Peptides against a protein of PDB entry 1IK9. Designs and how they scored, part 43

Target 1, 211 residues: chain A of PDB entry 1IK9
Amino acid sequence: MERKISRIHLVSEPSITHFLQVSWEKTLESGFVITLTDGHSAWTGTVSESEISQEADDMAMEKGKYVGELRKALLSGAGPADVYTFNFSKESCYFFFEKNLKDVSFRLGSFNLEKVENPAEVIRELICYCLDTIAENQAKNEHLQKENERLLRDWNDVQGRFEKCVSAKEALETDLYKRFILVLNEKKTKIRSLHNKLLNAAQEREKDIKQ
Target 2, 207 residues: chain A of PDB entry 1IK9 as posed
Amino acid sequence: MERKISRIHLVSEPSITHFLQVSWEKTLESGFVITLTDGHSAWTGTVSESEISQEADDMAMEKGKYVGELRKALLSADVYTFNFSKESAYFFFEKNLKDVSFRLGSFNLEKVENPAEVIRELIAYALDTIAENQAKNEHLQKENERLLRDWNDVQGRFEKAVSAKEALETDLYKRFILVLNEKKTKIRSLHNKLLNAAQEREKDIKQ
Target 3, 195 residues: chain B of PDB entry 1IK9 as posed
Amino acid sequence: MERKISRIHLVSEPSITHFLQVSWEKTLESGFVITLTDGHSAWTGTVSESEISQEADDMAMEKGKYVGELRKALLSVYTFNFSKESAYFFFEKNLKDVSFRLGSFNLEKVENPAEVIRELIAYALDTIAENQAKNEHLQKENERLLRDWNDVQGRFEKAVSAKEALETDLYKRFILVLNEKKTKIRSLHNKLLNA

## One batch from the design tools (peptide; aimed at target 1 L184 N185 H195, target 1 (a further copy) K187)

Design b2_p18_3 (made by RFdiffusion4)
Pose (drawn by RFdiffusion4):
Structure b2_p18_3 (pose): chain A 207 residues (1-76, 81-211), chain B 195 residues (1-76, 83-201), chain P 18 residues (1-18)
Amino acid sequence: as target 2 above (207 residues)
Amino acid sequence: as target 3 above (195 residues)
Amino acid sequence: AADAELLAAAEKKAAAEA
């Protein structure tokens, strides 16, 4: 059981703002209840599933395509106009294309006996919605704060692992260099002794 | 300018639900407007910064402590009474085995209730709209942080596993380079023996 | 303690009015 409460402007009353409340079960296609209120009175009407299928036929439209038009227009490049007569309780709306507009929907609403009850329920629904949302935003705020920390934590764990690796790398190399260089000292020493022995042989060949 | 709309029940009409709307600027301490509506009529009252502090005196409470009680009672066990004939509104606090009048307001019937009701409904719809948008923004940030975390966690797994492969990998190379020096040393020594 | 102080303040006010 879903609903949408939207504000709308009627052509015959661009001064005051009205409110449209549409409620259904699962899908618009199965039918819906529509209520119009100016904050004092309320007018209500119903549209059955069969009435929707028929209206789509009379409009030469694919049924789902027609319901899509109803969703854009009633549940808030597509321009729509709304008219209402308090004298007749007739409510209709048209889609305005280029130079060509057409009747998209028409409802004979009935003035409600208990406007206050309807208005109170509507406001109550809105307040409940505002409430459910805040609870959700709070749950998400906390999850947000938890992740901001869980990242900072691991980020630090990362920097430490990297810094530990660099300290260990340089430490290993330092030992290596010492041992390698000691050997080089021996090589240079041996190499030079050899040379010396070559120059001594050379001197015996020459004298 | 902030506001809170609460659903309440009046003692003289537990059947019907009323709505209490409280509006202010910065803090209730500087005064506020309170509106009561049953969806048909509406009653309003203004409470100045001067009246509030005045009430803090009659009670002998710090203006802060007194405003605190109002916040709990008006912005949502608290009991509410209203007489449509007098327009007098008062509310009490109920503790274990006692109750006491906490405050009152002389409200006045509003001339155009529909206007007030329309503005109240409009505010609620805007609030729903703003809250739904924030739920989206925070939903995405929750996603970005979830991804960013997995990233770094992966970097950590890779980094730690590298630090553990380092000693073994570097020692092999050192053996290789070292074995080269020894060979040279042997060959030199052997040459020296030649001579 | 804060509820007791609040009740005593309410009684003081009611007495002063009386």

Design b2_p18_3_s1 (made by RFdiffusion4, then SolubleMPNN; from b2_p18_3, 11 letters changed)
Fold by OpenDDE base, seed 1:
Structure b2_p18_3_s1 (fold): chain B 211 residues (1-211), chain C 211 residues (1-211), chain A 18 residues (1-18)
Amino acid sequence: as target 1 above (211 residues)
Amino acid sequence: as target 1 above (211 residues)
Amino acid sequence: EEDEELVKAVERREAKKA
């Protein structure tokens, strides 16, 4: 079961933050339980998949698009742009929400809720869920932080090895070339010396033939 | 201002989860506001630094150690080992908590609370704080996750460059040595050829003198 | 001497890669 709690403002009570809890199985399309609370009273309604389908049909909206709008409305609250307006009558227990577009507002959905007899249990459970979610998120944060620190250390270690490898490659190449130039120069000097000896021997032989 | 909300169980109402909110400035030692709620009623008390000091003195406990025990009691709830037991009388509004050790239980602190006239506001604010904390922790989780993914990519990139550098260093060394052996062998062959020519010239000259 | 050490160093490395 998935759950989302959002803060909303009701048109009828704009000064009092309300909390909209939506709970569902796998997909919002399969139906959901909606719970509204003001921190004193609570109201709950169950919305079936058939009701969602009927609302989509009544709106002449494609079901997937309609469910997408429901998800945005019910799981995000009003949002920073007041794209969704929420209305609730405590007397009729009728909850409805509208999507506000530039030139058109339209009702996106409506639900009949029932007043919860023991709202304190709903509120306590809601707070428990929030505290559990905080604890889980904190544990995840601590894990991710430790993992980041590990990855950063590992990166620094490989980076340092890479830099040493680059420097060692350049040093090796330079040292090898220097050594080879020395050896090649020695061989070239020996070749030149032997050539000069051969030329001298040839000149001496030409002198010996000429007495 | 820092805040911690914990779930606790009162000895008087073990079947009903209560929520203990503690709010303080910088350190718990400077005093704190304690709020207790059952999701219907709320009770609040302010604990001053002087009261904390007095309780530490009355216990003959070092203040830093006492504050450390308060932090464990009030900010962690009972904990999994029921190390702390919480008591509250709704009639007297007297809140006290005990530390349970193997052979000794002792009162760690006590506070007179006052019933909040509008508990719904306290509950709404508490839920708002929980939702804000969830949102902040989620944003932190998403940031840390993205950072982990970045660091992992960066690590893989450097690791791949390092492996290529190692391989390139070995290949360079091998190629250089092969080329140098070829050149050195050519020079050695030329030196041997010149030496043989010199020996032949010397032998011919000795023949010309004996003739 | 250095030439022979260089040659032996190469031969030892080729023998380690084999």
Scores: peptide ipSAE 0.020, ipTM 0.825, DockQ to the pose 0.004
OpenDDE base, seeds 2, 3, 4, 5: peptide ipSAE 0.016, 0.017, 0.017, 0.017; ipTM 0.824, 0.824, 0.825, 0.824; seeds 3, 5 fail the geometry check

Design b2_p18_3_s2 (made by RFdiffusion4, then SolubleMPNN; from b2_p18_3, 10 letters changed)
Fold by OpenDDE base, seed 5:
Structure b2_p18_3_s2 (fold): chain B 211 residues (1-211), chain C 211 residues (1-211), chain A 18 residues (1-18)
Amino acid sequence: as target 1 above (211 residues)
Amino acid sequence: as target 1 above (211 residues)
Amino acid sequence: DEDEELKKAVEAREAKEA
């Protein structure tokens, strides 16, 4: 089961933060349980897949688009954009929410809730879920931090090896050319010496013929 | 101000999870506010630095060691080790906690709490703090994940460059040696040819003298 | 000597590539 808890402001009680819990199996489209609390009382309702389909049809909205709007409204909380307005009557247990556009607001959905007999149990379980989520997120953050520190060390190690390899390549080229020049100059000197010996031998032979 | 919320089990109500909130400025040693809730009622007490010092003295424990035990008891919750036992009387508002060692348990501290008149406000604020902490931890997680993905890309890039540099160094050495051998063999062939010409010239001169 | 060392260095490398 998946769960999301958000804070909302009710139009009827704008000074009191309410908490909206939504829980579902795999996808919100398949139905969900909604719970509202003010930290003293709680109200719960179940919404079926058939009710979601009916609300989409009543709105003349494609089901996937409607579920997308439900997800934004119910799982994000009031967000910084005042795009969603929440209404609840504690007397009728009727919950409804609107989407606010620049020149028009429209009702996105409505639910009948039931007052929970033991709100303290719902509130305790909600706080437990928050504390579990905090602990899980902290463990993930500590793991990712350790991985980032490892990857940074590994990057520095291979970067240092790469820089040494570049320098070693340049040094190898320079050394090999220096060695080659020495050997080549020795062979050129030997060739010059042998040519001079041939020239001298030819001059001596020309002298021996002249007698 | 720093804050920690933990779940605890009271010896008097072991079936009901309670929440222990501790809030302090900079260090727990300088004093703290403790709040206990069961999701319906709340109780708050203020503990001063002087009270912490007095409890440490009464226990004949060094203050830093005592504060270290307070931190483990009050900020970790009941932990997996059953090392701390929590007791609370709703009638007397007396809260005390014990450290359990293998053959001995001892009282670590005690506090007088006061029943909060508006527990719903304390519970709402506690849930708000949990939701804020979840959002902050999620943002940190997303940031660390993006950094992890960046560092992994950067590592793969430099690793690939390093492998290419190693291969290029080996290829450079091979190519330079092949080029050097070709030029050296050409010079050796020229030296051999010049030696043969010198030998032939010497043989012709010896024939001319015998003639 | 250097010509023989260069030849040996090439032969030693061909023997590593084999």
Scores: peptide ipSAE 0.006, ipTM 0.821, DockQ to the pose 0.004
OpenDDE base, seeds 1, 2, 3, 4: peptide ipSAE 0.006, 0.005, 0.000, 0.005; ipTM 0.822, 0.821, 0.821, 0.822; seed 3 fails the geometry check

Design b2_p18_3_s3 (made by RFdiffusion4, then SolubleMPNN; from b2_p18_3, 12 letters changed)
Fold by OpenDDE base, seed 1:
Structure b2_p18_3_s3 (fold): chain B 211 residues (1-211), chain C 211 residues (1-211), chain A 18 residues (1-18)
Amino acid sequence: as target 1 above (211 residues)
Amino acid sequence: as target 1 above (211 residues)
Amino acid sequence: SEDEELKEAIEKREKKKE
């Protein structure tokens, strides 16, 4: 089961933060349980897949798009732009919400809720879920932090090895060329010496022929 | 202000999860606000630094150690080992907690609370804090995830550069030695050829002298 | 080394020429 709790403001009670809980299996399209609370009272309703389909049809909206709007409204609350307006009558237990566009507001959906007899149990369970979610997120955060520290160490180690490899390559190339030049110069000097000996021998022979 | 909410079980109501909120400035030793709720009623009390000091003195415990035990009890709940037992009388509004050791239980602390007139406001604020904490932890987790992905990419990039540098170093060394051997062999061949010419010239001169 | 052997061979031939 997936669950989301969000803060909402009701048009009827703008000074009192309400909490909207939505619970569903796999997809919101398959239906969901909606729970509203003000921290004292709670109201719950089950919305079926057929009701979602009917609301989409009544709106002449494609079902996937409609469910996409439901997800934005119900799982995010009003959002920072107050694009969604929530209405609830405690008397009728009728919950409805509107999407506010620049030029027009339209009803996105409506649900009949039932007042919960034991709101304290619903509120306790909601707080438990929040505390569990905090603990899970903290554990994930600690894991990610440790992994981040590991990756940073591993990066520093490879970077240091890479820099040493670059420097060692340049040093090796320089040393090999220096050694090569030394040996090559020795061989060139020997070749020059042998040519001079050949020239001297030829000059001596030419002197011996001239007696 | 720092704040921690934990689940606790009261000895008087073991079937009903209660929530213990503790709020403090910088250190728990400076005093704290304690709030207890069952999701319907709430009770709050302020514990001063002087009361904490007095409880430590009455226990004949070093203050830092005592505050350390308070932190474990009040900020973690009973914990998985139920080392701390919580007691509360709704009639007297007296809250006390015990540390359970193998051979002895002892009272760690006690506080007088006051019943909150508007528990719904306290509960709403508590849920708001939980939702804010969830959002903050989610944002931190998303940041850490993105940073881990960055560090992993950076590691892969440096690792690939390092492997290329190693291979390039080995290839360079091999190529330089091959080229060096070729040039050296050419010079050795030229030296051998010049020596043979010198030997032939010497043999011809020796023939001319014997003639 | 081949260079030292060649040097000795040349020096031996120069010493046979006195």
Scores: peptide ipSAE 0.000, ipTM 0.814, DockQ to the pose 0.002; fails the geometry check
OpenDDE base, seeds 2, 3, 4, 5: peptide ipSAE 0.000, 0.000, 0.000, 0.000; ipTM 0.817, 0.816, 0.817, 0.813; seeds 2, 3, 4, 5 fail the geometry check

Design b2_p18_3_s4 (made by RFdiffusion4, then SolubleMPNN; from b2_p18_3, 13 letters changed)
Fold by OpenDDE base, seed 4:
Order: sequence, then C-alpha cells, then structure tokens
Structure b2_p18_3_s4 (fold): chain B 211 residues (1-211), chain C 211 residues (1-211), chain A 18 residues (1-18)
Amino acid sequence: as target 1 above (211 residues)
Amino acid sequence: as target 1 above (211 residues)
Amino acid sequence: KEDEELKEAILKREEKLK
C-alpha cells in the first residue's frame, strides 16, 4: 500500500488547512481510500476502480489521462499554480475538485465521504505515518550522506593516483630522453674519433706512397 | 527554533499513542515549549531555563547531564528499551516522566501543562510541520542522490583516465626503448664497420712493410 | 650489453620515482 498526505484548502474554509490522505495499493487506477481531516473531524471514502472508470467515461476522458489528473490533484494538492480547487460540504459529506484552466473550470471528480466516528484515531494514525516517513527519510539521508563521503574519498584517492601517474610519465619521458641523448652523444663521439683515425691512416699511407 | 515530535505512551492510556512536541531555540537548556496531543485534545506548557536549572538542582544532578537526560527522554520518546516512562493527568494537567533503571525508577522531570482551547489548530500545525519536514527531507534525499550519481560519474571518469595514463606510460616507455635500441644498434653497426676498416688498413700497411 | 645496462639503469630510476 502506498500513501500520500497533502495539504489542501477548501473553498468553503480557506483559512483552515485541511489534510487530504490518499491510500492505494499499486496504482491509483485500482481504486483508493481518501481521508479528509481538519485536525478535529475526519471524513473517509473509498473509491473503486469502477467508479474511476465511470468518472473517466462520464468526462469523455481516456482512463490513463484521467488517472494522471487524479494523481496530480489528489497527491500534490492544488499544485503550485492553483490548478486544482477542492470543495467539501460537511453537511452532505460531498467532496469534489475542479481543474481550473485559463478559460474553463470543470469538475474533475467527486466523492461521497463518510464522517469518521473516532477522528482522533485517524489523526493519530496520520501523524504516526508522518513520523515513520520522517524517520525513514532521515535514515535514507544518513545513508546517502555516508555514501557521498565514501565516494568523495574514493574520488580523491584515484585523483591523487592519477596525478602521480601523470607526473611519473612526464618524469620518465624526460629521464629517458636525457639518458638517450647522453648515450647517442657518446656513440657519435666514438664514430667521429674512428673517422679521424681512418683519415689519419689514409694520410699516412699517401705520405708513404709519395719517395 | 528547533522542533522534535515523538510518539509516547502514557501509563494511564497505553493503548492511545500520544505525540510529544518539544520546541526550543538553540539548546534545550535555554528552555522549551512542550505540547502533548492525543489527536483530539492538546496540552501545552513552557519550561524556562530557570525551571530546568531548579529541577537539576533538586535532583542533585549536574545541569549538562540533566539536560542530556531531558534530550533523551523528550526528543526520542521512551527510547528503545522503555527507559523513560511518561505520565499525564488530564484532570490536573500534570505531566511527569520517570527514568527506569535496573533497581530504581526516579522522576526525571515534571511540568504543569495547560489545555489548549483550540486543539485542532495545534494538530494542524503539527501535521503541517511533519509534511514540511517530509518535503525538506525528500528534497535533501533527491539532492544527495544526484550528488552520489555525480560523484560516481566523476570517479568513473578519473578511473578511466588513470587507466589510460598507466597504459600510455607503458606504451610510451616501450616505444621509446624500441626507438632508442634501433638508433643505438645503427650507431654500434657504424662503430663496428669503422673498426673493421681500421683493422683492414692496418693489415694492408703490415703487408706493405713485409713487402 | 650496453643496451641492457641502459635498460636496467632506466628501470632502477623508475623504481625510485614510485
């Protein structure tokens, strides 16, 4: 089961924050339980898959698109742009919400709720869920933080090895060239010396031929 | 201001989860506001720094140690081992909590609370705080997750560069040695050729002397 | 021989740079 709690403002009571809890199994399409509370009273309704399908059909909207709109409305509240408006009658227990577009507002969905006899139990359970969610998220944050610290250490270690490898490559290349030049120069000197000896021997032979 | 909400069980009502909210500025030592709720009623009290100091003195406990015990009791609930027991009289609005040790239980602190006239407002504000905390923690989780993904990419990039650097170093060394050996061998061949020419010239001169 | 000595001398310097 998945759950989402959102703050909403009712058109009838805009000064009193209400909380909209939606609970569902795997997908909102399969149906959901909706709970509304003002922190004193609570109202609950169950919406079946058949009701969701019927509302989509009545709206002439494709079911997946309709469920997508339900997800936006019910799981995010009004949204950042007041795109969804929530209405509730405490007398009739009729809950409905509208999507506000630029030139038209239309009813997106409507549900009959029932007043909960023991609202305190619903409120306590809701607060418990919030506290559990906080604890779970905090544990996840601590885990991710430790992993970040590990990854940063590992990155620094590899970076340090990489920098040492670059420096070692440059040092190796420089040293190899220096040594090579030294050996080449020695061999060039020896070649020059041997050529001079050959020239001298040839000059001596030419002197011996000239008596 | 800092806030902590914890679940507690009252000795008088162990079947009903209560919520203990503690709010303080910087340190619990400077005083705090305590709010108790059962999801229907709420009770609030303010505890001053002077009252905390007086309770520490009355207990003959060092203030820092006492505040440390308050922090454990009030900010964590009973703890994992039922070390702290909470008591509240709805009639007297007297809240007290005990620390249970192996051989002795003692009252750690006691506060007079006042019944809140509009508990729904306190409950709504408490739920709002929980939802805000969830949203903040979720945003932090998403941030830390993105940072982890970044650090992992950066690590893989540096690791790949490091491996390429190692391979490039080995390839460079091998290539330099091959080139150096080729040039050295050419010079050695030239030296040997020049020596052979010198030996032949010397042998021809020795023949000319015998003639 | 000289090429081997040069190779050994270069290798010994690599070990000192590690």
Scores: peptide ipSAE 0.015, ipTM 0.823, DockQ to the pose 0.005
OpenDDE base, seeds 1, 2, 3, 5: peptide ipSAE 0.008, 0.012, 0.013, 0.007; ipTM 0.823, 0.823, 0.823, 0.823; seeds 2, 3 fail the geometry check

Design b2_p18_4 (made by RFdiffusion4; failed a check: the pose's geometry)
Pose (drawn by RFdiffusion4):
Structure b2_p18_4 (pose): chain A 207 residues (1-76, 81-211), chain B 195 residues (1-76, 83-201), chain P 18 residues (1-18)
Amino acid sequence: as target 2 above (207 residues)
Amino acid sequence: as target 3 above (195 residues)
Amino acid sequence: ELEEVEKELAEAEAEPTS
């Protein structure tokens, strides 16, 4: 059981703002209840599933395509106009294309006996919605703060692992260098002794 | 300018639900407007900064402590009474085995209730709209942080596993280079023996 | 022979530690 409450402007009353409340079960296609209120009175109407299928036929439209038009227009490049007569309780709306507009929907609403009850329920629904949302935003705020921390934690764990690696790498190399260089000292010493021995022989060949 | 709309029940009409709308600037301390509506009529009252502090005196409470009680009672066990004939509104606090009048307001019937009701409904719809948008923004951040975390965690896994492969990998190379020095040293010794 | 041992020495002096 879903609903959408939207504000709308009627052509015959661009001064005051009205409110449109549409409610259905699962899908618009199966039918819906529509209520119009100016904050004092309320007018209500119903549209059955069969009435929707028929209206789509009379409009030469694919049924799902027609319901799509109803969704854009009633549940808030597509320009729509709304008219209402308090004298007749007739409510209709048209889609305005280029130089060509057409009747998209028409409803004979009935003035409600208990406007206050309807208005109170509507406001109550809105307040409940505001409430459910806040609880959700709070739940997400906390999850947000938890992740901001869980990242900072592991980020630090990362920097430490890297810094530990660098300290260990330089430490290993430092030992290596010492051993390697000691050997080089022996090599240099041996080379030079060899050379010396070669110059000695050379001298004996020459004298 | 902030506001809070609460659903309440009046003692003299537990059947019907009323709506209490409280509006202010910065803090209730500087005064506020309170509106009561049943969806048909509406009653309003203004409470100045001067009246509030005055009430803090008649009670002998710190203006802060007193405003605190109002916040709990008016912005949502608290009991509410209203007489449509007198337009007098008062509310009490109920503790274990006692109750007491906490405050009152002389409200006045509004001339154009529909206007007030329309503005109230409009506010609620805007609030629903702004809240749904924030729920999206925070939803995506929750996603970005989730991804960013997995990234770094992966970097950590890779980094730690590297610092554990280092000693073994570097020691092999050192053996290799070192074995080369020894060979040279041996060949040199052998040459010196030649001579 | 001598020139060979002087060339081996110059090559060994040009060699890096690693």

Design b2_p18_4_s1 (made by RFdiffusion4, then SolubleMPNN; from b2_p18_4, 8 letters changed; failed a check: the pose's geometry)
Amino acid sequence: ELEKVKKEAEELEKEPLF

Design b2_p18_4_s2 (made by RFdiffusion4, then SolubleMPNN; from b2_p18_4, 7 letters changed; failed a check: the pose's geometry)
Amino acid sequence: ELEEVEKEHQELLSEPLF

Design b2_p18_4_s3 (made by RFdiffusion4, then SolubleMPNN; from b2_p18_4, 8 letters changed; failed a check: the pose's geometry)
Amino acid sequence: ELKEVEEEHKKLEAEPLF

Design b2_p18_4_s4 (made by RFdiffusion4, then SolubleMPNN; from b2_p18_4, 10 letters changed; failed a check: the pose's geometry)
Amino acid sequence: DFEKVKKEAEELENEPLF

Design b2_p18_5 (made by RFdiffusion4)
Pose (drawn by RFdiffusion4):
Structure b2_p18_5 (pose): chain A 207 residues (1-76, 81-211), chain B 195 residues (1-76, 83-201), chain P 18 residues (1-18)
Amino acid sequence: as target 2 above (207 residues)
Amino acid sequence: as target 3 above (195 residues)
Amino acid sequence: AAYIAEEEAKEEAQRAAA
């Protein structure tokens, strides 16, 4: 059981704001209850599933395509107009295309005997919604704060692992350099002795 | 300017649900407007900064402690009473085995209740709209942080596994370069022996 | 009643034109 409460402007009353409450089960296609309120009175009407299928036929529209139009118009490039007569309780709305508009929906609403009960329930539903949302935003705020920390934690763990690697790398190299360079000292020494021995032979050949 | 709308029950009508709307600027301490509605009629009252502090004196409570009790009682066990004939509104606090009048307001019946009711409903719908949008923004951030975390965690796994492959990998190379020096040293020594 | 009848007429006319 779902519902949507929207605020709308009637052409015959651009001054005051009205409210439209549409409720259904699962899908609009299966039927819906519509209620109009000005904060004092309320008018209600029902649309059965068969009535929706028929209206879609009479409008030369694919049924799902027609329900889609109802969703855009009633559940809040697509321009829609709403009219209501308190004297007849007749409620209709049109889709305004380029130079051509057409009747999209019409409902004969009935004035409600207990407007206050309807208005109180509506407000109550809204307050419950506001409440459910806050609880959700709080749950998400905490999850947000947990992740901000869990990132900072592992980020530090990362920097440490990298810094530990660099310290170890330079440490290993330093040892290597020492040993390698000691050998080089021996090579240079041997190489130079050899040279010396070559120069000594060269001197015996020459004298 | 902030407001809180609470659903309450009056002692003289536990059957019907009323709505209490409290509005203010910055803090209740500087005064506030309270409105009571049953969805048909509405009663309003203004409580000045001057009256509030005055009440903090009659009680002998720090203006802070007193405002604190109002916040708990009015912004949502607290009991509420209202007489449609007198428009007098009062509420009490109920503890174990005792109760006491906590405060009262002389409200006045509003001339155009529908206007008040319409504004209240409009506010609720806007609130629902702002809250649903925030739920989206925070939902995405929760996603971005989830992804960013996996990233770094991956970097950590890769980094630690590298630090553990370093000693073994670098030592092999060192053996290679070192074995080259030795060979040269042997060759040189052998040449020297030649001569 | 007359108002509803006029509006239904207009709707029928729009459907026929479509």

Design b2_p18_5_s1 (made by RFdiffusion4, then SolubleMPNN; from b2_p18_5, 14 letters changed)
Fold by OpenDDE base, seed 5:
Structure b2_p18_5_s1 (fold): chain B 211 residues (1-211), chain C 211 residues (1-211), chain A 18 residues (1-18)
Amino acid sequence: as target 1 above (211 residues)
Amino acid sequence: as target 1 above (211 residues)
Amino acid sequence: SELIEEIEKEREEELKER
């Protein structure tokens, strides 16, 4: 079961933070359970797939688009812009929410809730879920931090090996050229010496023919 | 102000999860505020630095060691081993906790709490803190995940450059040796040709002297 | 490298003198 808890403000009680819990099995489209609490009382309601489909039809909205709006309203919390307005009557247990656009505000959804007999159980379970989520996120953070430290070490090791490889390539090229020049100069000196010996032998032969 | 919320079980109410909040400014040693809730009622108490010092003295324990035990008891939550037992009387508002060792159990601390008049405010603030902590941890997780993905890309890039550098170094060495062998073989052939010309010139001179 | 080009140039000059 998936769950999201968000902090909301009700139009009727703007000074009192309320908490909206939404829970569902796989998809929000297949239905969900909604729970509202003020930290003293709790109210719950079940919304079926058929009710979601009916509300989409009543709004003349494509079901996927409507479910997308429900996700933003019910799961995002009140983002910094008052895009969603929440209303609840403790007397009728009627919950509804509106989307506020620049030029148009419209009701997005409405649910009949029931007052929970033992709100303390719901509140305790909600706090437990928050604490469990904190622990899971902390464990994930510690894992990611250790992985970052590993990747940074591995990067530094490969970077250092790469720099050594570049320097070793340049040094190899320079050393091979220096050694090659030495050997070539020796061969060039030997060729010059042999040419001088040939020239001297030719000059001596010309002297021997002239007698 | 630092804060820790933990889930605990009371000896008097083992079926009902309670939440223990501890808050302090800088160090637990300088004093703290303790809050207990069952999701319906809340109780709070302030523990001063002088009370912590007095309890350490009464236990004949070094203050730093005593504060270390307080941290484990009050901030760790009930770890998987029942090392700490929590007791609370709703009538007297007396809270105490014990350390259970294999052969010895002893009272570690005791506090007089006061019943909170508006427990819903305390519960709402506690849930708000949990939700804020979840959001902070999620943002940290997303940051660490993005950094991991960056470090992995950077590692792959340097690794690929390193492999290319190794291959290029081996190819350079092979190519330079092949080119050098070709040039050296040409110089060696020229030296052999010049030696043969010198030998022929010497043989012709020996014929001219016999003639 | 400049040195390989110089060596190849000396080789081409020695081939033209033949």
Scores: peptide ipSAE 0.017, ipTM 0.828, DockQ to the pose 0.003
OpenDDE base, seeds 1, 2, 3, 4: peptide ipSAE 0.021, 0.020, 0.014, 0.023; ipTM 0.831, 0.829, 0.828, 0.831; seeds 1, 2, 4 fail the geometry check

